# Ledger of designs, part 115: peptides against a protein of PDB entry 4Y8H

Target 1, 222 residues: chain A of PDB entry 4Y8H
Amino acid sequence: TTIVGVKFNNGVVIAADTRSTQGPIVADKNCAKLHRISPKIWCAGAGTAADTEAVTQLIGSNIELHSLYTSREPRVVSALQMLKQHLFKYQGHIGAYLIVAGVDPTGSHLFSIHAHGSTDVGYYLSLGSGSLAAMAVLESHWKQDLTKEEAIKLASDAIQAGIWNDLGSGSNVDVCVMEIGKDAEYLRNYLTPNVREEKQKSYKFPRGTTAVLKESIVNICD

## One batch from the design tools (peptide; made by RFdiffusion4, then SolubleMPNN)

Design b2_p28_8_s4 (from b2_p28_8, 13 letters changed)
Fold by OpenDDE base, seed 1:
Structure b2_p28_8_s4 (fold): chain B 222 residues (1-222), chain A 28 residues (1-28)
Amino acid sequence: as target 1 above (222 residues)
Amino acid sequence: GFPVTGYVGPISEEELQKNLELLKEEES
């Protein structure tokens, strides 16, 4: 799996590949890894597909109730807190790794959360087995004050890096754009690139480590 | 299966502080 999030000047973009694997076998070439928490809050999931879907559905239901209770629009931080509490409760037994993003009255937000409940925040994130390949693209091409279009391109290029360089990633690119003042734009199969898989590199970096691998991604980016 | 790793881009101190404040308010 390769999933990414990128903030832009007026919102946030998340993207994902569509490969699902069962052991060494490709089980699904067009798996949907972007999940709607609320109309303007979406997640990208890595790890166990069933767990990611189940937890996001649960939090989605809770967010709806929370919105009614508080009489306010859903907030990304509310969803994040609910996810953290739930995942922490199970101490990593739920194999859900998520990038959580959205827009709300407080602005645009982008977070990641690991199965044990830890969270990260940044202007861009990558998660999954293809996260290193994706991060190489992000690190190489990210700049401040991205436009929506630039962010979509950057995110999709990062996913493609995972598709072409990570055996656990493949097939298509899904994108969800959440811009302030607008409805979320879910772009299923935004790209259907040619799948040319390379041998997965066995890089072992700690969580949160950034790396620039221009030599491996230059041919992936435009 | 394939191991899940994660990497984080930069964030300004100002943006970080804003997020921390929002999280603090939510916890209250």
Scores: peptide ipSAE 0.602, ipTM 0.935, DockQ to the pose 0.712; fails the geometry check
Fold by OpenDDE base, seed 2:
Structure b2_p28_8_s4 (fold): chain B 222 residues (1-222), chain A 28 residues (1-28)
Amino acid sequence: as target 1 above (222 residues)
Amino acid sequence: GFPVTGYVGPISEEELQKNLELLKEEES
């Protein structure tokens, strides 16, 4: 899996590849890894597909109820908190690694969350087995004050780097754009490069001047 | 399965503090 998130001047974009694997075998070439928590809050999932789907659906339901209860639009931080609490409760037994992003009355937000409940925040981030390849692209080409179009391009290029370099990633690129003041744009199969099963190739991308704040490596426990 | 790795890009101190405050408010 390769998933990324990139903030831009007026919102946030997340993107994902569409390869699903069972061990070393490709099980699905067009798996949807972007999940809607609420209309303007989406996440991308890595790890166990069933776990990512289940937890995001659960939090989505809770967020809907919470929104009704509080009489306010859903907030990304609320979703993040619920996810953190849930994942922490199960102490990593839920194999869900998520990029959570969205827009709400407090602005645009981008977070990552790991299976045991730890979270990170940045202007961009990558997660999954292809995250290194993706991050190489992000580091090289990210700049401040990205436009929507530039962010989509950057995110999709980062995903493609994962597709080309990671055996756990492949096929298509899905994108979801969440811009302040607009409806979310879920772009299923934004790119369909018609790539067959990828070989593990080490394409060394030049590293840019932008520093990475954190690197995490976690083994998938099925 | 394939290991899950993750990398986090930079963030300004201002944006970081903003997010921290929002999280604190949510927790209270």
Scores: peptide ipSAE 0.589, ipTM 0.933, DockQ to the pose 0.712
Fold by OpenDDE base, seed 3:
Structure b2_p28_8_s4 (fold): chain B 222 residues (1-222), chain A 28 residues (1-28)
Amino acid sequence: as target 1 above (222 residues)
Amino acid sequence: GFPVTGYVGPISEEELQKNLELLKEEES
């Protein structure tokens, strides 16, 4: 797995590869590793796929309840705290490693959390077996005051480095963009570097782009 | 299996303090 997060001038982007493995074999070539915690808070998961899915769903449910209870929009730090408490409780028995990112009334945020509950914060992060390859790209090309487009490119380039250099990473690049004042943009299969097909649409609006509307998500979760 | 590693980029002191304050508020 290769997952990354990059802050830009008005938000945050996360990205992931789509390879799922079971030991030495590829189990799924197009696994979704980006998960929605709330409409504007998303995470990327590495480690045990079942654990990452389970924990993000649990925290997502709890964040929704917390939002209702507090009468405020969900905060990234609230999600982070819930994740920390949960992972700490199980003391590494849950193999979930996450990059947590989003926008809320306090701004844009980007965190990482490891299975034992430790957290980090930075303008960019990489996690997974391909994290070193990704970080090499991030460190080489990151600059202050990135635009949205520059951040998407940087994140996707970092994921591709993982795809090309890490056996645990492969296939496609998924991206989720969370910009302040806007709906989250989930870009499923933003890049398909191993598919020899011409993309019909520009990278600005790749096929499979889904705008995540707060109102639509609330209706589905009720 | 593939080991999970992670790396962290830089952050300004101002941004770090902002996040720490938000975390403290959440823990209260």
Scores: peptide ipSAE 0.591, ipTM 0.933, DockQ to the pose 0.789
Fold by OpenDDE base, seed 4:
Structure b2_p28_8_s4 (fold): chain B 222 residues (1-222), chain A 28 residues (1-28)
Amino acid sequence: as target 1 above (222 residues)
Amino acid sequence: GFPVTGYVGPISEEELQKNLELLKEEES
């Protein structure tokens, strides 16, 4: 798995690869690792897929109730606190490693949380078996005051680095963009670099024409 | 299986303090 988060000037982007493995076997080439906690709070999960899904669902439910109770929009820090408490309670027995991100009335936020409940905060984060490859890209190209587009590109390039360099990562890039004042944009399969190109339906061309196969454009940073 | 590792980028002191304050408020 390769998951990343990147803050930009007006929000936060998270991204993930889509490979699922069972031991040495690729079990799913297009699994979803981005999870919605609330409409504007999303997370990316690494570790045990079942655990990441279960914990995010639980916190999602609790956040909804908390929002109703407090009569306020869900906050990323609330979700983080709930996750911390839950994971700490189980002392690492829940194999959930998460990047938690979102926007709320207090701004945009990006956190990571490990299975035992420890948390980190930064302008960018990477988790997963491909995190080193991703971080190499992030460190090389991150700058202050990224635009949304720059952040999406940076995040996706970082994921691709994981895809190409980590056996535990692969296939496609999913992205979720959370911008202040806007609805979250979940971009499932934002990049599909390994999808087979469609074969040409016809190979008949006028004389003097050089046949060109469909081009695939892949964004590569490092 | 593949081990999960993680890395953290930088954060400004100002942004860090803002986050810490929000977390403190939430924990109270």
Scores: peptide ipSAE 0.600, ipTM 0.935, DockQ to the pose 0.802

## One batch from the design tools (peptide; made by RFdiffusion4, then SolubleMPNN)

Design b2_p29_1_s1 (from b2_p29_1, 16 letters changed)
Fold by OpenDDE base, seed 4:
Structure b2_p29_1_s1 (fold): chain B 222 residues (1-222), chain A 29 residues (1-29)
Amino acid sequence: as target 1 above (222 residues)
Amino acid sequence: SLLEELLRMQTTGLPTEEAVQKVKEEMLA
């Protein structure tokens, strides 16, 4: 699993591979790794998909209530606080870690939350089993004042690097773009299976290398 | 109530908007 976030000049992009590795099992159908907390606040989940979904749904409901109570648009920091507190409280029971991103009246924001409660803030972030490979791409190509398109590409490239490192194959990529003053744009399967397969087939291993698939693929996420 | 619990969570010394902004500024320096 690889999740990334990238800030750009007018917003933030998050992306995730749609495959989940749980031990020897790979879940390969269009499992959404991106979750909507509010219309303009999304998160990318890593760890167990079940934990991520449960947490984000809970916080989504809570932040909606908070928004109604305060008569204010939800704040990314509020979502961050709620998620952090929840993950910390249930540290022993939840294996999820998240990238939280969004736009609110105070601007665009990008955070990460680890299961043990630590939080990072940055212009680009990566989490998951492929996070190091993804981060290498991010570190090499991130710059200030990225355009939306550049950020989407960068996030996608980072995800692909992570996927390759983790599974040795391509995967579908989901992307969510949150731009200030606009509705969030959820791009499901931004990278299609066809593109994935083409890349996988085109990859050439060094002489003497044998590619081995070590995981079983199960259809889940119906 | 749920609302009270949410409010308590927001007052636990977690990052504020101002703190986040400061970190962003430091990253740009």
Scores: peptide ipSAE 0.007, ipTM 0.320, DockQ to the pose 0.022
Fold by OpenDDE base, seed 3:
Structure b2_p29_1_s1 (fold): chain B 222 residues (1-222), chain A 29 residues (1-29)
Amino acid sequence: as target 1 above (222 residues)
Amino acid sequence: SLLEELLRMQTTGLPTEEAVQKVKEEMLA
């Protein structure tokens, strides 16, 4: 897994690869790792997909109800605190780490949460098995006052570095853009680096090659 | 009350999916 976050001049971008692995086997090539907590607060999850989704859904539901009752837009720090408390409470049982990002009336925010509940703040972050390769790209190319487009590109490049250098990361890149004053923009499969060009479908296998039967893709990420 | 249930959910930890759904239904009614 590779997940990243990048702040830009008017918001924040998060991105994730879509590969899910079970041991040495690629289980799913298009698993969603970006999750909506609220309309303008999203997270990128790593670890057990089911655990990450369940946690973010519960937090999201709680925040939504609270927001409705108080007539206040949800705060990223509130989501952060709730996630942190939950992960800490279940330390050792939930192997999840997250990047949490969003916009609220106080501005744009980018945080990371480790499974033991520690949090980091930064202008750019990377987590996961491909995080070292991703971080190398981020450190090399991040600058102050990035545009939205520059931030999307930087995040995508960082994810791709993780994909190419980590067997646990890969397939596609999902992106979510949260800009101040705008609705969040979820870009599913923003990049599909491993899309075999249609031209390769015509591989006439020479006579002796056994046709590999259709691999049943077990969709583990419901 | 709906408020008491919401507060209880917030203070006891993460709400169950069933409890959240019940509260949502009551709010929409």
Scores: peptide ipSAE 0.000, ipTM 0.296, DockQ to the pose 0.028
Fold by OpenDDE base, seed 1:
Structure b2_p29_1_s1 (fold): chain B 222 residues (1-222), chain A 29 residues (1-29)
Amino acid sequence: as target 1 above (222 residues)
Amino acid sequence: SLLEELLRMQTTGLPTEEAVQKVKEEMLA
């Protein structure tokens, strides 16, 4: 499993490989690992797909209620706190760790939560079995003032590095883009590298270029 | 809080690496 988050000049991108794994075995190549908490707050889930989805749905419902009660748009930090508390409460019972990201009235945000409740914040993050390989890509190529397209590509390339490091190519990549002032853009199967290729040793990121093999776009409105 | 400061900085742009690091330290403490 590999999940990543990347901040760019006007928002945040999260991405995940779509493999459902049991141990080192790929069980499903097209399992969604990006989950909507609210229209503009998403998370990338790692662990069991069922666990992450159930948790994020619960938090999403609570955030919606909170938003209605306060007449305020949901905040990423609120989602973070709720998720953290939930994961901590069920320590060891929920095999999930998350990258939480989104946009709210205070701006764009990117956080991570480990299963034991620890949190992190940064401009770029990676979690999962392929996180080291993904992080190597991120650290090498992340820069300030990334465009949306550059961030999408960087996130995707990082995921691919993680995939190849773990089990080789052949898994799909999902991407969610949360840009300030826009609806969230969920790119299902943004990349579908279904053909096993040799591990890519060099990553090039042309400015303003995003490679798209296959995409399905779902606009998330307020 | 440091987190609040970080969040405020998001309204005008990306926070500095230093600010992010401080928030990390706070969150991990």
Scores: peptide ipSAE 0.000, ipTM 0.239, DockQ to the pose 0.023; fails the geometry check
Fold by OpenDDE base, seed 5:
Structure b2_p29_1_s1 (fold): chain B 222 residues (1-222), chain A 29 residues (1-29)
Amino acid sequence: as target 1 above (222 residues)
Amino acid sequence: SLLEELLRMQTTGLPTEEAVQKVKEEMLA
């Protein structure tokens, strides 16, 4: 499992491989690991998919109610705090760690939450079993003032590095783009990496795409 | 009240789906 987040000049991108693993077995190659908390706040989960989805749905409902009550747009830091508290409280029962990202009236944000409750802030982050390989790509190619397209490419390249590190087979990459002043853009099956060749020393990831489901998310809490 | 329920959700833990739905219905009534 690999999840990444990348900040760019006008927003933030998160990406995840779509593999659902049960031990050494890939159970599903089309399981979404990106979850909507609110229209402009999303998270990527690297732990148990069921746990991540349930938690993010409850947090999303809480944030929605708070937004309606206060007539204010949800903030990423609010989602972060709620998720952190919940994961810490139930850390013995919820096997999940998350990247939380989004845009709000204060700007674009990118955070990570570990299962034991610690949080990190950065311009780029990676979590999961392939996080080291992903981070190597991010460290090598991230720069200030990335364009949206460059950030999407970087995030997807990092995910692919993580995928090939963990498994010698291809899986799909999902991407969510949250740009300031725009609707969130969810790109389902953005990439379908090829099978890893035996003894490949250099991993160049050609962009292979299958049918892409694109969704624009409107903020209903404004 | 709605405020009490929001505070409970924030301070004591996440609500059940049933509780969330009840609050939503109350807010929209």
Scores: peptide ipSAE 0.006, ipTM 0.348, DockQ to the pose 0.035

Design b2_p29_1_s2 (from b2_p29_1, 16 letters changed)
Fold by OpenDDE base, seed 3:
Structure b2_p29_1_s2 (fold): chain B 222 residues (1-222), chain A 29 residues (1-29)
Amino acid sequence: as target 1 above (222 residues)
Amino acid sequence: SLEELLRRMETTGLATPEAVQAVKDRMLA
């Protein structure tokens, strides 16, 4: 898994690969790892996908109810606190780590949460098995005052680096853009680097190469 | 009432589409 977050001049971008791996098996090539907490607050989840989704749905429901009751827009810090408390309480059972990002009346925010409940703040973040490769791209190309388009590109490039350099990451890239004063934009399959170009070229495996056995794709994201 | 809740959800724009749909489903059930 590779997840990233990038702040830009007027908001924040999060991105994730869509590969789900269970041991040596690539279980799903298009599993969503971006989850909506509220209309303008999203998270990128890693670890156990089912646990991450369940947690974010629970937090999202609570935030929504609270927002309706108080007639106030949800704050990213509130989501962060609730997620942190939940992950800390269930540490050892939930092997999830998250990037939490969004916009609220106080501005744009980007946080990470580790499985044990520790949190980090940054202008750019990466988590997952491909996070080192992603971070190398982020550190090399991040600058202050990124445009929306530059941030999307940077996040996507970072995810791709994770895909190419990590067996646990891969498939498509999903992106969510949260810009101040706008609706969130969820860009599912923003990049599909593994779209088999009809490479007509029959790879003639040289004599002695064991044909990789039939990949059984088990859809785990149901 | 569910109608009042739905109205508030739609007016404030703070509700998720899923939450709005859940209320609508309960109204039709």
Scores: peptide ipSAE 0.016, ipTM 0.354, DockQ to the pose 0.021
Fold by OpenDDE base, seed 1:
Structure b2_p29_1_s2 (fold): chain B 222 residues (1-222), chain A 29 residues (1-29)
Amino acid sequence: as target 1 above (222 residues)
Amino acid sequence: SLEELLRRMETTGLATPEAVQAVKDRMLA
């Protein structure tokens, strides 16, 4: 499993490979790991996919109810706090870790949460079994003032590096883009890298080398 | 009321389609 987040000039991108593994075996190559908390707040889940989905649905419901009571747009930090509390309380049962990202009236945000409740903040993050290879790509190519397109490309390249380094075989890549002032864009199966490559300690992808194979955009606000 | 809740959800645009549908389902239950 590999999940990443990348901040860009006007928002944040998260991405995940869609592999579901049981031990050394890939059980599913198309398991959704991006979850909507609210229209403009999403998370990328790793660990137990079922646990991630259930948790994010619960938090999403609570945030939406709170927003209705206060007439206040959901905040990423609110989602973060609720997720941390829940994961901490049930850490003996829930084996999920998350990248949480979104946009709100205070701007764009990117966080990670580990199963034991620790949190990281950054302009780019990676988690999962392929996170080291993904991070190598992110550290090599992240820069200030990324465009939306550059951020999507960087996130997808990082996921691909993680996939190839981890199992040497591909899975689908899902992407969610949250841009300030716009609806979130969920890109299901943005990439489907299925070609086996030799495992490497790190990968570097030149810009423009990753082709978009498939794109499906879902409007989440309609 | 559920009707008022639904109205607010649709007006604010803060609710997800799933949340809106959940309220609609409850209205029909």
Scores: peptide ipSAE 0.017, ipTM 0.363, DockQ to the pose 0.025; fails the geometry check
Fold by OpenDDE base, seed 4:
Order: structure tokens, then C-alpha cells, then sequence
Structure b2_p29_1_s2 (fold): chain B 222 residues (1-222), chain A 29 residues (1-29)
């Protein structure tokens, strides 16, 4: 799995590949990796997909209740703290890494949370098994004052690098754009570079390339 | 490895030119 976040001039973009792998098993191509915490706060999950979804749903419910109680729009930092505390309490039981991003009255935010509860902040982040390859793309092309379109492109390029690192085959890319003053835009299957089955059969790899020859596809997305 | 990644990207044509270039740049660094 590869997840990325990229800040741009007026908001934040997060992106994820839509594949989940557990050893030789590849989950459904359209398995969602982006999760809505609130209308303007989203999370990208890496690690165990089930754990990520359960955590984000729990936090989402709590954030909504808190928002109603305070009569305030949800804040990204609130979601971050709740997620951090939860992951810390259940460290070792929850194998999830998260990118938390969104917009609130204080601006746009991008954070990462590790399974043991540590957090990071940045203008661009990558997590997951393909994070190194993704980071190479991000470090090469990130700049201040990115436009929305540039950020989407950068995030998608980073995800593509991560996909190739992990599986050597195509996957869909989901994108969520959170711009200040606008509704969040969830772009499911923003990129659909490959039909899985056909390209695995056609891959001619040069000498020294490790091919993924045996994959079993199991529908495990709820 | 970055070399393997690059080979895969070039062979399949799935990656954008920018992504390919980014990997190349990293290999030269």
C-alpha cells in the first residue's frame, strides 16, 4: 500500500492506491484507502485496511458528536489527537499508519500518524510499503505554492511510483481534495492505469526484475 | 531497487513521464 499527502496553496490533497496485499493475496482492485472522518477531514490508511476503517469510523463519530456539542466545525488537530491517542492505546493490536488531512477554520493541515502513536507534520508525506518510491517523486517535484492541479498530479505520480515498487502491476488511484472554502472532492478511480489481469500476462521484464507471477485475488472489501 | 522500479515503469508504460524522470533523478543523486 502507498498513501501520500500533498499540501497546495489553498488546501491539501491525499491519495492512495486501491489495492491491498496480504502476502500472495491481492484484495479487490477498488478497495477504498481513503476514509472520511468529517466532510472536510479525510484519512488515508496504510497497513491493515480493516483496522484503518474501524479506527476512522470511530473517530469520525466522536468528532461529529464533538462538533455538535461545541457548535464548531471539526478541526483536523482534534481528529489527529483522537487518532493518536487511540493508536497509542492499542499499539501492537492496530497495524495501521495514517495520513490525516483536511481544512478547518484555522487553515489546511497535513499530518501522519504511526501505529505506535508518533506523529509528523509536513507539506508532503508518504507512508506504506511503497513510501520510499513515492517519496522520491515527492522530493523531486514538490515546491511551495503548488496549484490544486499540480498537487493532484504530484500525488498521483507518487502513488504510481509506489504501486510499481510493491506489485509491479497497475492499480487505481483514489484522490481526495480538500480546499479551503470548498467542499471536499473525492475522486474515486482518478487514475485507472491498468486492468490487472491483462498486464500481468504481458509483462516482459528485463533480466534482474522480480516478477510477481502468482497472485490470488480475493474479494475482501466490505 | 530503483533500477528495478525504473525498468518496470518503462516496460509497462503505466507511469507518467514525470514519475519516470523522478526515479531517474534519484538514481543519479
Amino acid sequence: as target 1 above (222 residues)
Amino acid sequence: SLEELLRRMETTGLATPEAVQAVKDRMLA
Scores: peptide ipSAE 0.000, ipTM 0.156, DockQ to the pose 0.024
Fold by OpenDDE base, seed 5:
Structure b2_p29_1_s2 (fold): chain B 222 residues (1-222), chain A 29 residues (1-29)
Amino acid sequence: as target 1 above (222 residues)
Amino acid sequence: SLEELLRRMETTGLATPEAVQAVKDRMLA
């Protein structure tokens, strides 16, 4: 699994591969790993799809209720804190890594949450078994003031790098774009690279990059 | 009331379609 987030000039993009893998076997090529918390706050999950979906639904419901009660737009930081608390409370039972992103009245935000409860902030992030390959692409090509289109491309390229590194074959890429002042745009199957393109880019990882152990993400797509 | 809740959900646009549908389903039940 590979998930990425990329900030651009007017918002944030998150992307994920759609494959569900049980060990070396691709179980489902259409398992969505992007989840809506609120209309303008989304997350990408790495780990068990069931855990990610259940957690995001719970948080989403709570945020919606809170927003309705307060008549205020949901904040990404609120979602982050709730997710962090939940993941920490159930540490060991939920093996999920999350990228949380969105837009709110305070701007655009991009966070990651690790299973052990740590959080990161950045302009670009990657998680999952292909995260190192994805990060190599992000670090090489990210710049300030990306356009929406450039950010989508960058996120997609990063996911593809992760997919090729992990499975050696193409899979579908889902993308969600959250732009300030606009509705969120969910692009399901934005890329369907079925063709093994020859490994054109030898991603030489700098010496010392620990290969992230293949987390067997059992996406139980019900 | 559920009707008031639904109205608020629709007017604010803060609720997901799933949440709106859940309220509608409860109103029919």
Scores: peptide ipSAE 0.007, ipTM 0.329, DockQ to the pose 0.021

